Peptides against a protein of PDB entry 3V4O. Designs and how they scored, part 20

Target 1, 234 residues: chain A of PDB entry 3V4O
Amino acid sequence: DQPLAKDKVALLIGNMNYREHPKLKAPLVDVYELTNLLRQLDFKVVSLLDLTEYEMRNAVDEFLLLLDKGVYGLLYYAGHGYENFGNSFMVPVDAPNPYRSENCLCVQNILKLMQEKETGLNVFLLDMCRKRNDYDDTIPILDALKVTANIVFGYATCQGAEAFEIQHSGLANGIFMKFLKDRLLEDKKITVLLDEVAEDMGKCHLTKGKQALEIRSSLSEKRALTDPIQGTEY

## One batch from the design tools (peptide; made by RFdiffusion4, then SolubleMPNN)

Design b1_p10_2_s1 (from b1_p10_2, 5 letters changed)
Fold by OpenDDE base, seed 4:
Structure b1_p10_2_s1 (fold): chain B 234 residues (1-234), chain A 10 residues (1-10)
Amino acid sequence: as target 1 above (234 residues)
Amino acid sequence: SLGLQSFSPD
C-alpha cells in the first residue's frame, strides 16, 4: 500500500548575507541543489535567499496557505540559528546583534501551524547551529502539539553543536547537504533515508566528533518524499 | 570546516 500525498510543497530558505552576523556561503548552493532535487520529486518548491524577518514571516505564511489535508510540507532552512529549550530559531538576515527570539522564527511554532492544516507529512530539514543563545533568556511557552505522528526533523547537527560548511575555493555544500543530496531521491521512508545520510556523514573525517545528523521523528506511516501525488499514479 | 554558526561572543 503506497501512501499518497494530496500535494507536495516545500519552502526552502537560505540566509547567508547577514547584516550584523558572519556571512555564510553554503546556503546558496544548498538551496539550489535541494530545489532541483525536490522538483524532481514533484514538489512545488519556493526557494528564497537572504530573507529579512518580515520576508521570512511572509514566506512562511504563504507556505502555510499552500498546505492542506494530506499535503506533504517540507521546510528547509540553511543559515544562522540557535536552539533554546528545545526550540529551534531561524535567524533572519536583518536580525540584530545579539538577536533574541522575538527577532527570529520559531520552527516549532511553524510546526504547530502546519498541524492545523492536517498535513500528511511535515518534514523539517534544519541546517543551522543548535547552540544555546545566552543572550536570549526568554522561555517560550509554546502551544502543545497535536499527536499527528507525521513529523520528521533532520537536524544537521546535534543539540548544542554547530553545523558547518565546507571551506574551499568557490561555493560548496554544507556538510548536511553534501550527503543528503546523494540519497534524497531514494524511494525510502524518510526516516530511513535520513538514517542512511547520518551514517554517510558519520564516515566523513571532516566532521567526525564535530557534527552529526540528528533525526527526531514521530512518523507512524511509511511515508517517503517519493510518494506519488493523488491523481498522478501510474 | 566552519560556517553555519549561531551567535556567540568571542
Scores: peptide ipSAE 0.124, ipTM 0.763, DockQ to the pose 0.286; fails the geometry check
Fold by OpenDDE base, seed 2:
Structure b1_p10_2_s1 (fold): chain B 234 residues (1-234), chain A 10 residues (1-10)
Amino acid sequence: as target 1 above (234 residues)
Amino acid sequence: SLGLQSFSPD
């Protein structure tokens, strides 16, 4: 009764050195640490930093080519972002100021394409702000999603709120990764794992009233990142 | 200070 993955593929994007927006620091170490953890879980991991719009779109396209029926797909993003009308937008490093949806990548569009691949699990870990972008008045019309019951969103912050990184002279984690990395290797249903991360974050005095993890999921099976790949020993 | 930096571009 153990769930099996046909394969496990992850795309990690960390954007820090923006041309027209404030520089960030945490995505560097966060992507690195998450890469190492996911590789321990036998994920095929592609990790990229400071992507332009063109490069981000290409990376997503290549990521989608690796997905197929029963494959676990994980997308991690750390960088600037916004949320309009429930749609999450990842901001490339060459985005103009102000940026609009046409300059960014819509996560829900990626989800739609992942569903078409009949993946076994779709996990999105979004370490970005979720504030409304007042400079973008576009109302996106997205295709209706299929009922696949295999979707998990881990938002580093609440709707309309900001995500933060720790300000130190050296390299430091973002708040989300600070707690996620301590539990990521646990053999638990991914939503249960994230719920525990949420509790850990909630106990931190630095983030009380500032940042809280939000989990949004439709996952009808006990899928875990530790699930073995078909045809492999475990 | 909280010692935090927002991921907000604003």
Scores: peptide ipSAE 0.221, ipTM 0.804, DockQ to the pose 0.812
Fold by OpenDDE base, seed 1:
Structure b1_p10_2_s1 (fold): chain B 234 residues (1-234), chain A 10 residues (1-10)
Amino acid sequence: as target 1 above (234 residues)
Amino acid sequence: SLGLQSFSPD
């Protein structure tokens, strides 16, 4: 009775070299390490760095084409972002300063499209800030989400808060990935896994009071990233 | 900043 995935597909986006915003470092390493881990979990992984708005939209479109009934879809994003009225916006590297929703990609809109594919699992790992963008008062009118009970959000930080990367002599992980990578291969329900990551991250005194993992889920089945692909044995 | 920010552990 173990859940099976029809397939497992992941899109990883790391934006660092922004044209009109501060450059970041962590997304490079984070995307690389997450790619290797997800491949060990038999995910088909597309990893992209420093995407323009046009490229991001194309990447999402291509990602959606790989989704179908029962497929596990995972979207990871590391970069600048904001959250307005509960909607998460990923910021492309060519976004203007200030950016608006029309310049960015709405995660909840992507989720809606994933639901239309009748996926088996929808996982969003968002390593971005979630502060309100005061320069954009647009209230997006999004279609109501279906009740699919297969959605998991792992926010690197709390609503209205910031996500951080640690500055070292070399490149290092963001706080979220630093702890996520240690548990990602565990055969556990994804929400349980993320909860353990949250506890580990909570022990980091560097981000105490600044950053905490938030898990938002509607997952009625014990689905894990380690779930075998249909037709395979593990 | 409205995005991911860098900080020093020191």
Scores: peptide ipSAE 0.116, ipTM 0.730, DockQ to the pose 0.123
Fold by OpenDDE base, seed 5:
Structure b1_p10_2_s1 (fold): chain B 234 residues (1-234), chain A 10 residues (1-10)
Amino acid sequence: as target 1 above (234 residues)
Amino acid sequence: SLGLQSFSPD
């Protein structure tokens, strides 16, 4: 049987104009292009740029309100970030220097909340660095995750590594989005799609040995971003 | 840097 989504909702966050950290460029274009692609896939897309901690938390809360049983939820983030002890942290534009976990949003906490909504699919696309933040030795204590077998992480880079954007005089894509956008509309299981993106990125001479896509998934069903929404004509 | 970094493709 064709897998069906109750609905499809995406929150896209691109942080670039940081107050106390280096400014970025790619998130603007990446969020824009991903928005257009996901809308073609009938996602309800909320796209936001340059969010403070308060605004990011509110955006996540509103996103979670749109999730329910069987809903496909996709969270995309492009900006500064770090990973400590296996936990991913998204950095708001008003984060202090140095930032700590209490200044940031923990992705795994969001995942826990998504699981509580009994979503049909949880996709995280994280276009950020995954280096250890040596200024924060806090070990987050997270609630145990449920075994939902509907989780997909697409990390723009491997553990402990950096994610890059192409430097131009104008705006350009980050490396991850550069390859993701070419395949996102394909009717394939999301993990298969991302695997192909990983191969494409691996062939790029610019980031070979510097940036590699990591796919972390527990997806027991053949779910795709192209899956039709229940009750709609398809 | 603990975020995205700009690098030259050239």
Scores: peptide ipSAE 0.129, ipTM 0.731, DockQ to the pose 0.123; fails the geometry check

Design b1_p10_2_s2 (from b1_p10_2, 7 letters changed)
Fold by OpenDDE base, seed 1:
Structure b1_p10_2_s2 (fold): chain B 234 residues (1-234), chain A 10 residues (1-10)
Amino acid sequence: as target 1 above (234 residues)
Amino acid sequence: MEGLQSFSPD
């Protein structure tokens, strides 16, 4: 009755030091804190910072190799990004200005590949902007997703909107991670957990009308990040 | 009050 994970694997990417775009600060702290939290949840975590296009693609490939039937896969990204026609694009640090889809990694393409692994759960936490890239009119032709009912997207912001970090003298979280980190260890269905994070974020006066968490899911089972790995006891 | 920086590259 209790959902079980065959294994739990996470890839965390934080891009800050862009070559041709404004530098960010929050991804450093966000990746670090999320890494520690996910490790407490017995995730195998690969956390990487400031990846080039080549490095990002390699990281995703290696991540996919760790996925298999029943494995929980979590991809977290913090950095520059955009969304065209419902497709989310993560921007590598060496992306040109302006960037195009061929310079970036498409999240939905990664999801398709994860589905082929017959994963037990696919979680995407995307702390990036979702504004349209006017310099790229490419319409990616992606294969239709399977109906796996195990997909959860946590978008740090709404479609067409921006994600923000707090301007502080020291290191600080992005808005999304600021609230996510307080609830991530809770034993709740992941969509319920994210909904609570959304409510917490909604109380942040700094981002009212600017940034709101969007949850998109088809998760038909009560799966949580706290679900035990098969053959293990806590 | 603290400001916000967009994750938008532009």
Scores: peptide ipSAE 0.247, ipTM 0.813, DockQ to the pose 0.883
Fold by OpenDDE base, seed 5:
Structure b1_p10_2_s2 (fold): chain B 234 residues (1-234), chain A 10 residues (1-10)
Amino acid sequence: as target 1 above (234 residues)
Amino acid sequence: MEGLQSFSPD
């Protein structure tokens, strides 16, 4: 049976112009290109750039309001970030230096809220560093996740490592998006698609030994971003 | 040659 999505909704966040941290370049073009691709896949896409903590939290809240039973939800983030004790933190542009977990958005908390919506698929594409933040000793106590078997994480880099953008005078992709964009429209199970992206990234001489895609999934069904929306094929 | 820049806050 062909899996169907009740709807498909994506929130894309690209943070570049940080107030207290180094500015980035890639998120601008990465968000733009991903927006166009996801719209071709009939996603309802909200794309936002340079969000403060307040704006990021509001964007996530609005995103969650669009989720419901059977809806495909995709969250993409490009910007500064860190990972402490297995928890991923997205850094708003107005975060202090140094930032702590209280200044950032925890991805696993968002996942918990998505599970409560009984979504059909939860995809996180995180184009950020995953190094530990030594200035934050907080061990977050998170609510236990449900066993929904519909979760896919695409980390642009492996645990404890950095994510990179191509150094150009002009606009250029991050390494992750450079390879993701070539395969995103393929009609394949999302984990298979990401695995192929991982192989493509591994063949790049610039990336080898510096950045490797990590796929973390609990996906019991053959769900693809190309899955049709229920009621549109009749 | 293409170079890389880290997303690290450092």
Scores: peptide ipSAE 0.244, ipTM 0.809, DockQ to the pose 0.853
Fold by OpenDDE base, seed 2:
Formats: structure tokens, sequence, C-alpha cells
Structure b1_p10_2_s2 (fold): chain B 234 residues (1-234), chain A 10 residues (1-10)
């Protein structure tokens, strides 16, 4: 009954040092902490910081090459971003001001490509703002997604809202990672795990009325990040 | 003291 992963692969991107936009601080620590946790879960992890558009596209391409039938794929992003018409856009560090969709990477396009690989699980953890970009009126036309029932989105904030980092004595952590790291190693269905993270965030006085986790999923199986890789002991 | 900073580019 225990679900098995053919392999487990994660791409972590943290963008902080933007050229034309305010600099961030949290992605540095958050990517580092998440890297260590995912490696404990036997993920093959590629962690990258401060990527240009070209570098981000290449990183995604290389990530996709590691995906295949039954493989667990996880994409984590921390940085500037926006959401237009239900589509999430990750902003590279060399994006112009203002940026448009053509300067950014669309998460839903990546999902489509992951579906073509017949992955066992697709997890997106997006630690970015979800406000509309008023400087981009383009309506993205995406191909219809397949019904794979293996998709989980963890949005650090609500639709149309902002994500935040906590700064203290020169150190910064994202609100989302602050709570995610405490539960990430738990052997639970990924949607259940994220739901508990959402409750933890809701109990924090710093985040009330400021930031709330949103989970969007189509996951028909009890798949967890702790699921063993095929051929390994568990 | 802890301060919150938005990821908003504006």
Amino acid sequence: as target 1 above (234 residues)
Amino acid sequence: MEGLQSFSPD
C-alpha cells in the first residue's frame, strides 16, 4: 500500500539580488534550510541563487531532464513574483522594471512539461507575492492540463496577497519556511502536511491578517515526501 | 524586534 517513487528530484531557486527591483534576504536561508531537509528525505536537490532569466530557463530544462515516469518532482521558488489570471510567474534577477510575462517563467507551463514526463508527484512551493501585475495585460494562453491527479501547490500567501519575510538582527526568514521546516520531515500525505503548516501559521500573531497559506491540489493518492524510492529499504 | 518586509517589488 505504501506509494513508491521511482526517484525524487527537487529544484530550489532563491532570487534576492535583483538589479531593477528591491533586494530580498529570506531566500538565502530558506533555500539552505529546505535543501538540507529534502536531502534527508533522499531528494536529489539542485539549489540555485540569484538566477537570470537565461539561467532560470536552463535550470528548469535540466530539472525536467531528471524527471521520468513515477519520479517525484518538487519545485521551490522564493523571490519576487506575481499572478495574472491564475498563472504564477517567477521573476528573474535581471528582469526589467516593469517586468512582463515574457521576462518571467510561468509555473503552469512547467507543470505541463512535468505532466508529459508522467511523474508520480508534482509539488510546487511558491514563496512569492500573488498580486496582479498591472503592467502586464497579456492573457496567457496555456494548453489544457492532463488529468493526472498528482499535483500539489503550496502558495505562501493567498490569491492577490503578499508574502513576507521576517528580519531580525540582519537575518531573514520567510514566513512560509519558518513553519514549513518544522513539519517537512513528517510522514504524512503532502496535502495534510501543508494543511497543518497552514494552521501553525494561523496561530502566529505576526501573520494574522497579513499572510495565510493556500493549498491547491489534485492528489488522488496518499503520497508523501517521505515515500521511499523504489529499490530502497523502508 | 522582528520586522516584516513584503516580497512586493513596489
Scores: peptide ipSAE 0.255, ipTM 0.818, DockQ to the pose 0.767
Fold by OpenDDE base, seed 4:
Structure b1_p10_2_s2 (fold): chain B 234 residues (1-234), chain A 10 residues (1-10)
Amino acid sequence: as target 1 above (234 residues)
Amino acid sequence: MEGLQSFSPD
């Protein structure tokens, strides 16, 4: 039977114009392209660029308010980031140099809050580096996640590695988005879709040995971004 | 022309 979403909500954040860190280019286009694609999939999409810590936290709070039982939630982030002890941290544009966890938003904390909403699907697409931040020695003690079997992480890169943007003809896209956009509308289980994206990315000569998509999931149902919203006719 | 830029802060 076709899984149904109670609703579909996405928050897309692209941070580029950092105050104390190198500026990025790709998030602008990547957020735009992903926004258009997700709207074609009937997602309610909030897309934001260059958020301060305060703005990011508010955006996440508002995003969470849109989540409820059975709702598909998708969080996309493109920007600076790091990973310490398996926790992913999104870096706001006003983060200090060096930044620490208290300056950043922890993705796993967001996931915890999404689980409390009893969402139908939690998708995280993280286009950020996953290198350890040596300036942050904080060991976060997070509450244990529930066993919801509805979680999908698409990491633009593997653990300890960097994510890259490709600049061509004055435009820049993240390598991840470059390949994701070609398949995002396919009616496939999200993990299968991402696996195919990973294969496509693997053929890119520029990122061989530098960047590889990592899929981390616990998804017990054949959930797809194309799943219909309950109460709608297609 | 193609070029890569890391999302790394350094």
Scores: peptide ipSAE 0.254, ipTM 0.815, DockQ to the pose 0.793

Design b1_p10_2_s3 (from b1_p10_2, 5 letters changed)
Fold by OpenDDE base, seed 5:
Structure b1_p10_2_s3 (fold): chain B 234 residues (1-234), chain A 10 residues (1-10)
Amino acid sequence: as target 1 above (234 residues)
Amino acid sequence: MLELQSFSPD
């Protein structure tokens, strides 16, 4: 049968104006474009730019308050980041140089909290680098995840690799968003949708051998971003 | 021209 969402909520974060690190350009446009698309999919979207550590943590807390049993939760992040030991860290704009795990938000911790809400679907779209941060020697001790079979990660790049933005005549988009936006409205299982995005991205001559989409999922149901909200008529 | 800029701070 057609899967139903109790509600659909998205938090989009784009960090570009870093205080102690190089500034980025793509997050501004990428967040804007994704916001418009997700609203067409009847997501309740909160879009925020240039968040400090304090603001990011608050935004995540507020996002979690909107989650409940059967709710679709989507977290998008564009900005600086790194990955150590399989853990993804989003870097706030006020992070020091160098930054460490205590300065950043761990995505896997957010996932754990989302699981506690018994969400219907957890989607993470991470447009950031996944290189090892040599200045962070912390090994996070994370609680074991529950077996919820409702998790999808879309990494803009492979493990240990970089994510890129393209600049043309002053305009900039992340490579990931460039291809994601073309398919986001399709009525397909989210993993199938992302797989097609991966293929499209693979045709980009600029990033061949440098950036490739990685999909990590445990999704036992045919869940799509286009799934209708329970009790609504479309 | 299209230019690539890494999201890496390094």
Scores: peptide ipSAE 0.239, ipTM 0.816, DockQ to the pose 0.772
Fold by OpenDDE base, seed 1:
Structure b1_p10_2_s3 (fold): chain B 234 residues (1-234), chain A 10 residues (1-10)
Amino acid sequence: as target 1 above (234 residues)
Amino acid sequence: MLELQSFSPD
C-alpha cells in the first residue's frame, strides 16, 4: 500500500543577483534550507544560485537526465518570474530589461519533458510573482499534457499576484518557504501538506490580502515526499 | 524590524 519512488531527484534554483532587475535576498536562504530538508528526505538535490539563461537551461537538461519511470522529480524556483496565459516563466539573472519569453524558461515546457520520462511524481514549487508581463506578447501554444495524474504545483502566490520575501534582523525568507519548511518533513500526501502550509501562511498578517498559496494538482495517488525509495529502507 | 519586499521586478 505504501507508494514507492524509484528515485527522488530535486533541482533547486535561486536567482537573486539580477543584472538588470532588482536584487532579491530570500532565495539564498530558501534554497539552503530546502536543500537540507530534501536531503533528509533522501532526495538527490542539485542546488544552484544565480543562473544565467544558458546555465538554467543546462541545469534543467541535466535534471531531466536524472528522471525516469517512477522517479520523483521536484523543481523549486525562487526568483523573478511572471505568468502569461497560464504559463509560468522563470527569469534568469542575465535577462534583459524588459525580459520576454525567449529570455526565460517555461515551467510547463519542463513539465512536458518530465512527463515524457514517465516520472512517478512531478512537484513544482514556484516562489515567484505571477503577474502578467505586459512586454511579452507571445502566446505560447504548448503541446497538450499527458494525463499522468501525478502533477502538483505549489505557487507561492495566486495568479496575477506577487510573491514576497520577509526580512527580519538581517535574515530574509520567502513567505512561502517560511511556512513550507516547517511541514516539509511530514509524512503526508504532498497536496495535503501544501494545504496545511497554505493555512499557516494564511495566518501571516504581513501578507494577508497580498499573497496566498495556490495549489494546483491532478495527483490521484497518495504520494508523499517521504515515500521511500524502492529497494531501500530508511 | 520586519520588511516586506516584492519579488516583482517592477
Scores: peptide ipSAE 0.232, ipTM 0.814, DockQ to the pose 0.747
Fold by OpenDDE base, seed 4:
Structure b1_p10_2_s3 (fold): chain B 234 residues (1-234), chain A 10 residues (1-10)
Amino acid sequence: as target 1 above (234 residues)
Amino acid sequence: MLELQSFSPD
């Protein structure tokens, strides 16, 4: 009863060098570390840094082209972001100040497109803030999602809260990745894995009361990032 | 030295 992936594809985006917003540091290291880990898990990984809106949209489009029935799709984003009305918006490096939804990429819209590909698993790891953008009063009317029971969101922080990076000796990691990397290779259901990461993060005194991992999932099968690819020998 | 920086644009 071992679940199988037809393939495993990941798109990792780290935005740091914003033109009109504060620069970040952690996404560089976080994307690098996650890339190495996911490749060990036999993911086909595309890792990109400092993407403009145009580049981000193209990257997502190309990512979607790699998805198909039964494929595991993982989208990781580290950078500025916001959440309005339950919709997560990833902010490109060339976003204006202030930015609005039309300047950003909506994660839930990407999810909808992934569902159309009949993916086996959709994992979103969002290392971004989830505060409301008061400068964007747009109420998005998105199409209803399908009930695919294969969706996992790992939010680096809680709704309405901020995500943080820790700098030590010139190195910066997002607090989410700091703990995720220690468990990512474990052969566990992805939601269980993330739950353990949440517990580990909870022990961090720096972000206690400031940042906590939120897991939002509808995953009816015991799917793990370690699941073998169909047709391969292990 | 440990520094905490928010991903918030604020």
Scores: peptide ipSAE 0.250, ipTM 0.820, DockQ to the pose 0.760
Fold by OpenDDE base, seed 2:
Structure b1_p10_2_s3 (fold): chain B 234 residues (1-234), chain A 10 residues (1-10)
Amino acid sequence: as target 1 above (234 residues)
Amino acid sequence: MLELQSFSPD
């Protein structure tokens, strides 16, 4: 049977104009391109740029309110970030220098809250660095996740590595989005789609030895971003 | 010219 989504909701965050950290360029175009693609897939998309900590937390709260049983939830983030002990932290534009976990949003905490909504699919696309933040010595203690078998992480880079953007003639795109956008509309299981994106990145001379996609998933059903919404024609 | 820039705040 064709998998169906009760609804499809996406929150896209692109942080560029940091107050106390280097400014980025790619998130602007990347969020725009991803927004257009997801809307073609009938996602309800909220796209936000340059969010403070307060604004990011509010955006996540509002996003969670749209989730319910069987709903597809997708969170995309492009900006500064770090990974400590397997936990991913998104950095708001007003984060201090140096920033710590208390200044940032933990992706795994968001996942926990999404699981409580009994979503049909949870997709995280994280276009940020995954280097250890040496200024944050906190070891997060997270609640155990439920066994929902509906989780997909697409990391733009490997653990402990950096993510990059390409600048050309005043325009910039993230390496991850450069390849993701060419396949995102394909009717394939999301993990298969991301695997193909990973291969495309691996064949590119620009990224060889510099950046590689990592997929982390527990997805027991053939769920795709192209899955129709329940009650609609397909 | 193409230029790669890291997302790292370092």
Scores: peptide ipSAE 0.246, ipTM 0.820, DockQ to the pose 0.747

